# Peptides against a protein of PDB entry 4GMN: the designs that were tried, part 81

Target 1, 375 residues: chain A of PDB entry 4GMN
Amino acid sequence: RYANITLLALVTLASIGTDFQETLVKGNQGSRESPISAADEEWNGFDDADGDAMDVDQKSSSGEDQEEDYEEIDVKEDDEDDDDDSITSEMQADMERVVGADGTDDGDLEDLPTLRELIQTAVPQLIRLSNLPIDSDESLTIQSHALSALNNISWTISCLEFANGENANIHNAWYPTAKKIWRKTILPILEADSADLKLATQVTSLAWAVARVLHGETPTDGNPHRKFISLYHSSKQQAGGNSNSIEEPEDPFQGLGVKCIGVVGSLAHDPAPIEVNREVGVFLVTLLRQSNNVPPAEIVEALNQLFDIYGDEELACDKEVFWKDGFLKHLEEFLPKMRTLTKGIDKRTQPELRTRADEALLNLGRFVQYKKKHA

## One batch from the design tools (peptide; aimed at target 1 T18)

Design b2_p28_1_s1 (made by RFdiffusion4, then SolubleMPNN; from b2_p28_1, 11 letters changed)
Fold by OpenDDE base, seed 2:
Structure b2_p28_1_s1 (fold): chain B 375 residues (1-375), chain A 28 residues (1-28)
Amino acid sequence: as target 1 above (375 residues)
Amino acid sequence: STSLSTEERVELIRRSVKSLEEFLEELE
């Protein structure tokens, strides 16, 4: 009886965690383009103030206009009524509170009662449930649902912008809780060395969401980056052996490999220890060198992580890792491979993967050019 | 689905948390 009520409570918290994402993301969209487009933000480099606009004289090679007579397939626009889910006046009020310029620097969530209740009351219990002894299928089910609820809440918060002191109240309230999730939920599960790929995927997803906020301030206890790198390699070895279709997630970016890359990339950001940064950077660059055997989505994620980690030349990792370990050469040598990889993705069958690969290719070109100017 | 009000969400969280606390107390 209690288990069913507990499972219903966990599912309810997981649902509210997701529904709250839409509310917070729509709230922030009043100022910035969608957080999906943050992956689409062309890495413009640091704007050095010397605006010598090199006129890239794009000689338009006049390719001959082969007028291929595209037959007008009269695709009937079925007017699917876009149920314009009108931003409720309450969602708009919650949006206005999140955008409100009087960001008191204190982790006060008085204006965000849903988020406050999730962080202060729900998350502590979810952490306790994720740490229960696994002695039954029921306990395993409870842990899985607790991890799902923690994942949804953590992802919701990780979709907020925290750069430049944005959402500082939310950041300050979440930060100690995120560290608690890491130490009390993520690390113990990673240390248990379970062969359960489902559990590994859940904990890695949660770890990514948490690490997207904590970045290089993520606790380094037990070298978790090495555990995720090991998990990445182990997952590749297992997928090659047992033809048990772990249904490749329909979304290539939801794969365990991508999640492992996202975690370790996030962990490697400043102020991460230089050795952690180096081990992650070498791992990511090694994926690019071995790209013929790496899924395209993992290459895209590895590139984005490399741009984010090594974009700032003022960071210690730029000199001590990027330049010292010769990463620029590897990135430059990867450019023609990335062009081939991107062109090999079918736009019809994998439109999102193609778009994100096209963007990562553009950003790689820009990044290589930027780093060459600052050499 | 009718979007839950902020009050309804908070109440659902509180009820859910209470159910989790009761479950955890029975395991101790």
Scores: peptide ipSAE 0.562, ipTM 0.936, DockQ to the pose 0.699
OpenDDE base, seeds 1, 3, 4, 5: peptide ipSAE 0.562, 0.560, 0.561, 0.560; ipTM 0.935, 0.936, 0.936, 0.936

Design b2_p28_1_s2 (made by RFdiffusion4, then SolubleMPNN; from b2_p28_1, 11 letters changed)
Fold by OpenDDE base, seed 1:
Structure b2_p28_1_s2 (fold): chain B 375 residues (1-375), chain A 28 residues (1-28)
Amino acid sequence: as target 1 above (375 residues)
Amino acid sequence: SLSLSTEERVELIRKSVESLEEFLEELE
């Protein structure tokens, strides 16, 4: 009886965690719209103005073919070198200010009572349930549902923008809880090294959602990036042998491989240790080199992670990893392969995958050109 | 699905958490 109530409670929390995403996204959009003055445009009714059918007649006039010789006005493109150097300096100054306010602004979630209740009351109990000794099918079911609820909550929060101090109240409230989920739920399950692919997929999904907020500040204890890289390789070896198709999720971006890439990519951001960054960067670049045997969705995710990790030239990882390990050459050599891969995706059957691949191809071209100018 | 009010969501979270706490206390 208690088990059924517990499972119902876990399913309820998982549902609320998902349904809350729409509320958070709408709340953030509403704050950027300046108050559109309600112009009371009184939709004045269609007055029935009389349909006088003016019979405008046919006339056929045969106007002649005058070949006007358009003189090529040689418009000298004056290369005004607009040194748009201005944007770089202000972005740096605002990052330093946010770090210094050791204000114990325990993220005030007064305006977000649902999120507050999820973070403060639900998540602590879900962490406890995810750590129960697995001694029965019932305890395994409870753990699976607790992980699902944690995943939905963490994913919803990870869809918020936290750059430039956006949603700082939510970030500050979530950050210690996200670290607690990582240390108390994710790491113990990864250390248990279970052969259960379902559990591995659940913990990897949760790890991605958590790491999308913590980035390089995710605890590096025990080198969890290597465990996710190992899980990626193990998942590929198993899929090649047993044609027990675990039904490839209908969404190509929900695959375990994509989730592993998303986790390790997120873990490799600054201020991650340079060796963690290098091991992840080499893994991602190696996927591009082996792209003939890699699903297109994993290539798209690996590219996006590479852009996010190595987009900033001021970061230590740019000099010590990107340039030192010759990543630009591998990205440039991958451009023609990416064009072929993207063109091979049917827009009718896989519209989302095609759109994301077209975007990743465009960004790859821009990124390669950018890095060549800054060499 | 009836769009739950914020108050209804908070109350469902609270009741769900109470049920989880009771279950955890019975296991300890």
Scores: peptide ipSAE 0.547, ipTM 0.928, DockQ to the pose 0.723
OpenDDE base, seeds 2, 3, 4, 5: peptide ipSAE 0.542, 0.541, 0.542, 0.540; ipTM 0.929, 0.928, 0.928, 0.928

Design b2_p28_1_s3 (made by RFdiffusion4, then SolubleMPNN; from b2_p28_1, 10 letters changed)
Fold by OpenDDE base, seed 5:
Structure b2_p28_1_s3 (fold): chain B 375 residues (1-375), chain A 28 residues (1-28)
Amino acid sequence: as target 1 above (375 residues)
Amino acid sequence: SLSLSEEERVELIRKSVKLLEEYLKELE
């Protein structure tokens, strides 16, 4: 009896987690009606004020060599208390306290009561339900619905623009919660190494939604990018054998392979460690080299991720990975293959896939030309 | 889809969360 009511509650939260997008957009538009009227002030001309060359005298002050004695700060080895992360009742009370004591200034979400209630009350309970011991079909069903609710909330938030300080109040409120979802829901499920491809698809979808906000600030503990790369390869090996068609999602962009690429691509953005960026970049470029056996949707996603990761020449990853590992050559060699692949997609049967492939092909040509000009 | 008000959404979240807390407490 309780399980059915709990499932209804989870379905309700998952529905709200999809539908509240309209409220996020309306709440933040109310603050933008500060009148942009004042920027029309006439930029009056540069008056030619006379160049009086003040003679700045070169006083030659002799720097004396003070030998400052660097006292050896004895770095006490603080004992690695193996805090056995058994979710004690005290850690539950501290989870409630830490969700309350993280000074998310309650003022930042005053106009967003649905988002505030989701972050403060719903997400903590959904995290707890996703961490339950799986000992029954009931517990597995509860976990799946909790992951679905977390996924819908996280995806809706990840569709907001956060560039240039847009939605900063939402970003600041969500960011610590997104890290908690990553550490307490995503990582434990990835460590459990379950052969359940449905669970793997759910956690990977959630991981992509979370990583689309956190990017390179996603926790790198336990090398999660390698787990998603391994999951990508494992999913390809299983699809080749038993014709238990896990119904390939009707949408080619909803496949586990696309989701794995989306996660690892997001994880590789600056300020990700250069070795994480390199391993992901090599993985993505290797997919392009092996494109004869890769679904077109995965190629489109891999290209988009490569453009986003390596589009900025000021980032350390451009010099240390893109140029150093010779990625431009691989992208240039892939350009004729991408033209053939894109032309092979039927516009009538797969119009979205064809449109996204045509866009990715256009962007690939532009990206290769851009990088060649800046070489 | 009936467009729920913000107040109705918040109330549905609170009711749903309470049911999750009751379920978690029965597992302890």
Scores: peptide ipSAE 0.628, ipTM 0.944, DockQ to the pose 0.663
OpenDDE base, seeds 1, 2, 3, 4: peptide ipSAE 0.622, 0.624, 0.622, 0.622; ipTM 0.944, 0.944, 0.944, 0.944

Design b2_p28_1_s4 (made by RFdiffusion4, then SolubleMPNN; from b2_p28_1, 9 letters changed)
Fold by OpenDDE base, seed 1:
Structure b2_p28_1_s4 (fold): chain B 375 residues (1-375), chain A 28 residues (1-28)
Amino acid sequence: as target 1 above (375 residues)
Amino acid sequence: SLSLSEEERVQLIRESVRKLEEFLEELE
């Protein structure tokens, strides 16, 4: 009974987390119509595919009772002081500190009451629910729905322009909360090293949304970029072996590979540590070198990330990574391959992918020309 | 779809959050 009410509440928050985008756009109508590209992240509602549980008659193979004498290893209960500071109370106190200590003047979101209520009241509870012990299918379902709600809220906010002090009130209100989502939701799930590709996809989507706002100010503790690179490679190995149709999302840009690229690209922006930037840059350039085996959408995302990371020659990463590691040569060598790849995309069947590939190809030509002029 | 008013959205958030809090309190 409680579970169904909790799930309904989570679904409601996830729905509002998508729908409130219209209110953010209306509040900002005073500045120029930058078309927010509606990345209509259609909330793919979990279709309750009533997967007919095929009664696979598992024949009872009578395996023989080998009485292996399990020696009782007397595991000394080392009294690790379980500082049973319930993750809930510490998270609540820490969220109250994040909301209460920086005088985020309640005034900064006066015109955005839905956003204010989401940040101040919903997100704290969603973080708590995402950190529940997973001991049942019910707890997994609750975690999944909490992640979906956090994802929708975070994506909607990440679609705003924050450059040049635009939406500064929203940025300032969201920034501490985004860091909290990263530290208390994303990192713990990534550390748990779950083989669940669904959970990995959800946390990676959320991580991308959060990292699109935090960029190089995303906490680098534990080298999360390496975990997302590892996840990228693991996802490619699984897709090649098990013909379990994880239905490739109809949108090629919703794939786990694209999401991993988006996360690590965002993490590598200034002021990220140069070694984080280098590892990500090498990963992205390596995708271009191996482009024959990489989906076109991942190539488009990898190019866009490379342009954004290395577009400014005044940044330390330009000299210490881009020029030092010889990235220009790899981009030049990739330019003819990108032309072939882009031309191979059917405009009728994949119009968006073709448009984004045509843009990325144009930008690659411009970027290579720019870097050659500034060499 | 009738676009929810800002006030209706805020009320739905508050009601939803209250349901999440009630659930979390039952787990403690």
Scores: peptide ipSAE 0.602, ipTM 0.939, DockQ to the pose 0.679
OpenDDE base, seeds 2, 3, 4, 5: peptide ipSAE 0.601, 0.599, 0.601, 0.602; ipTM 0.939, 0.939, 0.939, 0.939

Design b2_p28_2 (made by RFdiffusion4)
Pose (drawn by RFdiffusion4):
Structure b2_p28_2 (pose): chain A 285 residues (1-30, 108-237, 251-375), chain P 28 residues (1-28)
Amino acid sequence: RYANITLLALVTLASIGTDFQETLVKGNQGDLEDLPTLRELIQTAVPQLIRLSNLPIDSDESLTIQSHALSALNNISWTISCLEFANGENANIHNAWYPTAKKIWRKTILPILEADSADLKLATQVTSLAWAVARVLHGETPTDGNPHRKFISLYHSSKQDPFQGLGVKCIGVVGSLAHDPAPIEVNREVGVFLVTLLRQSNNVPPAEIVEALNQLFDIYGDEELACDKEVFWKDGFLKHLEEFLPKMRTLTKGIDKRTQPELRTRADEALLNLGRFVQYKKKHA
Amino acid sequence: AEAEEIIEKLEEENEEKLKEIQKTASEL
């Protein structure tokens, strides 16, 4: 039963995680009672995957179970984070998911992040899941082992399809958990890292530049948030952004629209937003 | 053997679909 009984169940649950995304798209062209697939995924499928993700690992075979269990958690968490939850949007699904997303973080992402060593494949898998979960959690994400510091160190050290880079994952997840209402110091560190990426944009892959600019716009675009005054202004993030504007224009034009289009058009939107962003705040003390 | 072949195919499909999902999510 081994090859069939366990691995097949996980790979299928993960595929179910991937294909539910098509239900959301097709459903639009036309208490999760209306979404039993999603209801079962969260209430039933996910608790078992958290269990499997935790357990040793005593052997290589269970090394594969953990990996597959992480693949399913990843797919589900990603697909769910493809929903709009800003404002009051999709509130029913948000309440069904949020506590579970906290569990996945505490019981799965965090213990694995505790033992630094050694894998790159696994380090890539946890960051991908953590990025998915933090896209929903938005600074409500737990700040325990100061995870942002670990993901930050993971970025620099793993320095040795543009948007699938692990570095992009490190920017996104650290950027997502630094939104308000996060600890103002956690925000300071993450913001400093994201801005430092620009000051030293001399060797940062263009996709990582686009993600850093989107994360910053996503965080410091509200003057009512304590971190806009406590960090953005207190540390003068505005100067680096004004200085980076010329540097951002040349790198964008350095991208072959024909080879490949997406990064180019995505970067165009970032410079566009970067310009609009330099104006809005320039108007606010 | 047949099961392993099916699992490999599903893994490939999952990886492809996950890349698309992540691109969609990043656009949000």

Design b2_p28_2_s1 (made by RFdiffusion4, then SolubleMPNN; from b2_p28_2, 16 letters changed)
Fold by OpenDDE base, seed 3:
Structure b2_p28_2_s1 (fold): chain B 375 residues (1-375), chain A 28 residues (1-28)
Amino acid sequence: as target 1 above (375 residues)
Amino acid sequence: SEVLEKIKELEAKNKEKMAEIEKRGLSL
């Protein structure tokens, strides 16, 4: 799965670069409104067909050098150095503690030059492309491709292990860039309150990938968790009303509902504000209470998020939210429902969903037993 | 692990491609 994400990110980056060059070249050639049909051509894998590269001897006709005076549009980079990347002295001290063990893990991507260029060079360009004024179907297409590339890069990185200081060099290089994606790409699109469910799905997928690394350190400005909760509810209302539902993705874990749960769950991890944690926790527990009307994949994701958020008793959210709001009772009451739900999933038709539901059921039983011992 | 191995595989392939581009005198 994830190896295809990085490849798709690079292919999408190459496509955007080509489409951008073609758009610039066509923009200078003022004539043909050919609607670029977004060919959702199923990217059928590279079959290694040994196609003999025929030597097409294209005769170099010497076309005259028209020196097109490229007026350097002096784009004043208003370096709004809102580099409020105040690495808190605590983050710097924790970085120094991780770096202080084996003296090779400086945040240098020397051994990963392509990943470095993706993070440092490509992502800033994709952020810029995602923020272009939407004045045409072409600018909307560029935004969609930029979001797809950012999503693919962010998902790839979010699949690295960063626990216990693993891949700290990659984490440290990605962390500021992930915050930049959040602030400059995700928030503006969420604030625009677009009725475009495709755009909402793209930005939610990207937000989940980013939030899977930043967790509770994701910027809380504007309460984005409430926007994703609202989007979850809005998506359910639309699916109930119009038979022209955007084809539910064949993978039940790629649904917008799952993505919304994944985002808000990730946002609610420590050190998230306790109010954010509470609102998300109540949302997730409410899904379990309403499980008869919730897709099984969303229940699986909501359970996993609840385990990850409330698995540590030393965290403030355990005492201040989990115990105060009586979540244990709701989880215990959900156990028999989860057993029924899991048994209802056909292993032959939905093997992945069944496996993940069996795991989530097992973990729910363990989690309830754990919390009952610490009550 | 698998993702990091795939990143390293892509790094190796990209390094080979960049070295081929450089040999062809395609100055970026």
Scores: peptide ipSAE 0.052, ipTM 0.650, DockQ to the pose 0.025
OpenDDE base, seeds 1, 2, 4, 5: peptide ipSAE 0.024, 0.025, 0.033, 0.018; ipTM 0.487, 0.494, 0.601, 0.404

Design b2_p28_2_s2 (made by RFdiffusion4, then SolubleMPNN; from b2_p28_2, 15 letters changed)
Fold by OpenDDE base, seed 1:
Structure b2_p28_2_s2 (fold): chain B 375 residues (1-375), chain A 28 residues (1-28)
Amino acid sequence: as target 1 above (375 residues)
Amino acid sequence: SEVLELIKQLQKENEEKMAEIEKRGLAL
């Protein structure tokens, strides 16, 4: 009985997250004609117009990362079969621990009660449900639905603009929760080293949504970028050997390979450690070198991630990685290959893939020209 | 279940907000 109630709850939370996402997409369609693919920001190269440098007030909120000594919760196997349909005192204590009394000024969400309740009440429960021991088909189903709900909520929030201090109240409320999703849901699943490609796809989709907000502030403990790079390579090896049609998603951009690229690209943004940035940058540039064996959608995503990571010359990664490791030469050598790849995509059968490839080709030309001017 | 009551409340608040967003053309 409990499993059916939990399932209905999770399906409902996933639906609410989808309804919000659709509303955000529809609201943005009124102002920007561009579909909210993260790829459709035409890289407007810095026009040489003397436009006032908007002082990016780096409010370095030096949040002292108090190393919260996470005491290992010794899960006593108390076998008490109490069918109590109540939020157990343990659920409430886990919610209080996951909400955390860290007096980070919970961004005033008074005007956003549904979003507040999603972040403060629903997400902590979804984190808990995603961490259940997998001992049955029911527990696996609960985990899958919890991950789906977390994914829809996280994707919805990741579609908000947070640049220039926009939506700062939502950002401030989401940021600690996004870190909790990363530490309590994403990392444990990545550490379990499961051969389940469905679970890997779900957790990677969630990780991308979370990392699209946290960027280089995503916790780097345990080198999660290497786990996603490993997952990328493992997924390619499995697709080549067994003719078990893992139904390649009809949408090329929903593939596990694209999701892995999106995650590691997002993780490599400033202020990510230079070592993390380098490993990701080398991975992305290596995909371009191997482009004959890489799906076009993964090339498009890898290019967009490279533009976003290395677009700013003031960042430490520009000097210490982009220039030092000679990435410009690889991008220049890739231009004629990208032109051939893009022209090979049939506009009639794959219109979206062709559009995004035409845009990525345009941006690659602009980016190479920009970097040559600033060399 | 308190969770089901919360979800019903969240659904209602979501529907009310969706209707407000549609009415105002508020880009979130």
Scores: peptide ipSAE 0.014, ipTM 0.421, DockQ to the pose 0.060
OpenDDE base, seeds 2, 3, 4, 5: peptide ipSAE 0.006, 0.009, 0.008, 0.009; ipTM 0.398, 0.351, 0.363, 0.391

Design b2_p28_2_s3 (made by RFdiffusion4, then SolubleMPNN; from b2_p28_2, 16 letters changed)
Fold by OpenDDE base, seed 2:
Structure b2_p28_2_s3 (fold): chain B 375 residues (1-375), chain A 28 residues (1-28)
Amino acid sequence: as target 1 above (375 residues)
Amino acid sequence: SEVLKKIEELKKKNEEKLKKIELEGLKL
């Protein structure tokens, strides 16, 4: 009985996290930038103020705006404030113990009560449930659902803009919780070194979502980047041997390989230790060199991660890794390969992968040109 | 049945709260 209620609560929380992401994505559809396409922003370089605007005559092909008339569904606000939020006083009291008054300036979420409850109430319970001893199929199911809920919540929060102090209240509230997810959920599962590829995929997805916010401030305890690089290689070896169809995800960007790249890329951002950055950067550049045997989606992700990590020339990793390890040459030598790879993707069967590859190819050209000017 | 109904009620209540959050001007 309790397990069914717990599973149902976990499915509900996972759904809320998805519904939250969908709501944010819909809200942002008023602005042309989907949060999924924030990774598709044309890397314009860092504009030094004296750059002559090259008038790229982008012939705007006027796609006809089909104004789809959205019928205003007049949703009557039935203000039935039946706050029978039976969060039992015991859950609240156990929460006050788990939200120890670490006097970190936990961002004030007074104006965001639902998000506050997700971060402060739900996530600590999900962390606990994800870290239960696995002694039964029921405990494994609970862990899987807790990881799914944590993934959806963490991913949704990772789609918020935090640059330039945007959403700082949310960032500040999430940051300690994200570190707690990392230390209490992600690291213990990674250290357990389970042969369960489903669990590995779930924890890697969660790790990516968490690392997209924490970046180089992600806890480096146990060198988790090496665990994800190892997992990447192990996943490739297993896919080659057992024809047990782990159903290739319908979305090529949902593959374990892409997720591993996304995690390690995120972990390598400043202020990551230069050794971590170097190991990740060398891994990513090595994927480009081996591109004939690497899925196109992993190449796209590896490129985007390389642009994000090494875009800023003021960062220590630019001098100590990018220039020192000669990454520019490898990227330049990869340009003709990327053109061939991108052209090999069928626009009819894989339209998204083709679009993302065309963008990554464009950005690679720009990035190489930028780095050549700043050499 | 009752538990599924309570989930649908919670989902709806959360969707309404999420629409409020969308209106609160979260920058993406």
Scores: peptide ipSAE 0.026, ipTM 0.468, DockQ to the pose 0.085
OpenDDE base, seeds 1, 3, 4, 5: peptide ipSAE 0.005, 0.000, 0.005, 0.000; ipTM 0.371, 0.367, 0.313, 0.360; seed 1 fails the geometry check

Design b2_p28_2_s4 (made by RFdiffusion4, then SolubleMPNN; from b2_p28_2, 17 letters changed)
Fold by OpenDDE base, seed 3:
Structure b2_p28_2_s4 (fold): chain B 375 residues (1-375), chain A 28 residues (1-28)
Amino acid sequence: as target 1 above (375 residues)
Amino acid sequence: DEVLKKIEELKKKNEEKQAEIERRGRAL
């Protein structure tokens, strides 16, 4: 009985985290649909008057118009008003405020009561539930659902813009909680060195969402980047041995390898220690060098992470890692391989992967040209 | 029975939505 109530509460909190993202996305779409009033610049037609009337008598050949009666298939859009009553009026009002507010720097969420209760009340309980001793299938189930709820909340918050001081109130409220998730949930699970690939995938997904907000300010205690690099290599060794049992996720970007790359990439951003940045950068560049045996989605993610880490020439990692370790040469040598890889992706079977690979190829060309100009 | 049914319905919905959340997050 208590197990089922706890499970229902955890699944409900995971649902609230998903519904919160849907409201955020709808709010952000509404703000971008500010009608660009197409100023119909009336193109004042050039009034060139000279009417030379050449009377060319082109004969009317009467082609029989076969009226093909296109039966207008009246697709009744059954407006199943799935009143997804899951979105509370308070959650919607909080999302409308997040999209419209000049962020205050105080970390106060007085104007965001639902988000405040999610961060201050719900997340601390989820952290506690994720830290229960695993002594039964019931405790493992509770941990898995607590991780799922933390994942959905953390990913949703990581979809907010925090650059240039945007959403600073939310950032400042989330930041200490994100560090607590890292230290209390992520690190202990990574240190347990479990052979459970499902648990490893869940904790790595959560780690990526948290690291996308904390970046190089993610706690470096216990060298978490090395643990995720080790997990990447271990996952490849297991997949090569047991081809029958791991259903490759239908989405190539849901793979544990992609998630590991996303985590370590995020951990390597400034102000990460230069040695952490170097170890991650060498790992990512090594994937490109070994690309013949690397899934295309992992290559796309590794490229995006390399662009984000080394895009700014004013950062210490540009001089001390990118230039010093000769990364430009490896990126330039990879360009022909990336062109071949991208062209090999079928647009019909893998449209998302193809689109992201086409973008990553374009960005790789631009990035190599940029770095050559600033050499 | 109804509570177990509701748990399984919400689990399925949350698994589908979790994949979408993570997809949107990776596109930013």
Scores: peptide ipSAE 0.360, ipTM 0.846, DockQ to the pose 0.840
OpenDDE base, seeds 1, 2, 4, 5: peptide ipSAE 0.358, 0.356, 0.357, 0.352; ipTM 0.847, 0.847, 0.846, 0.845

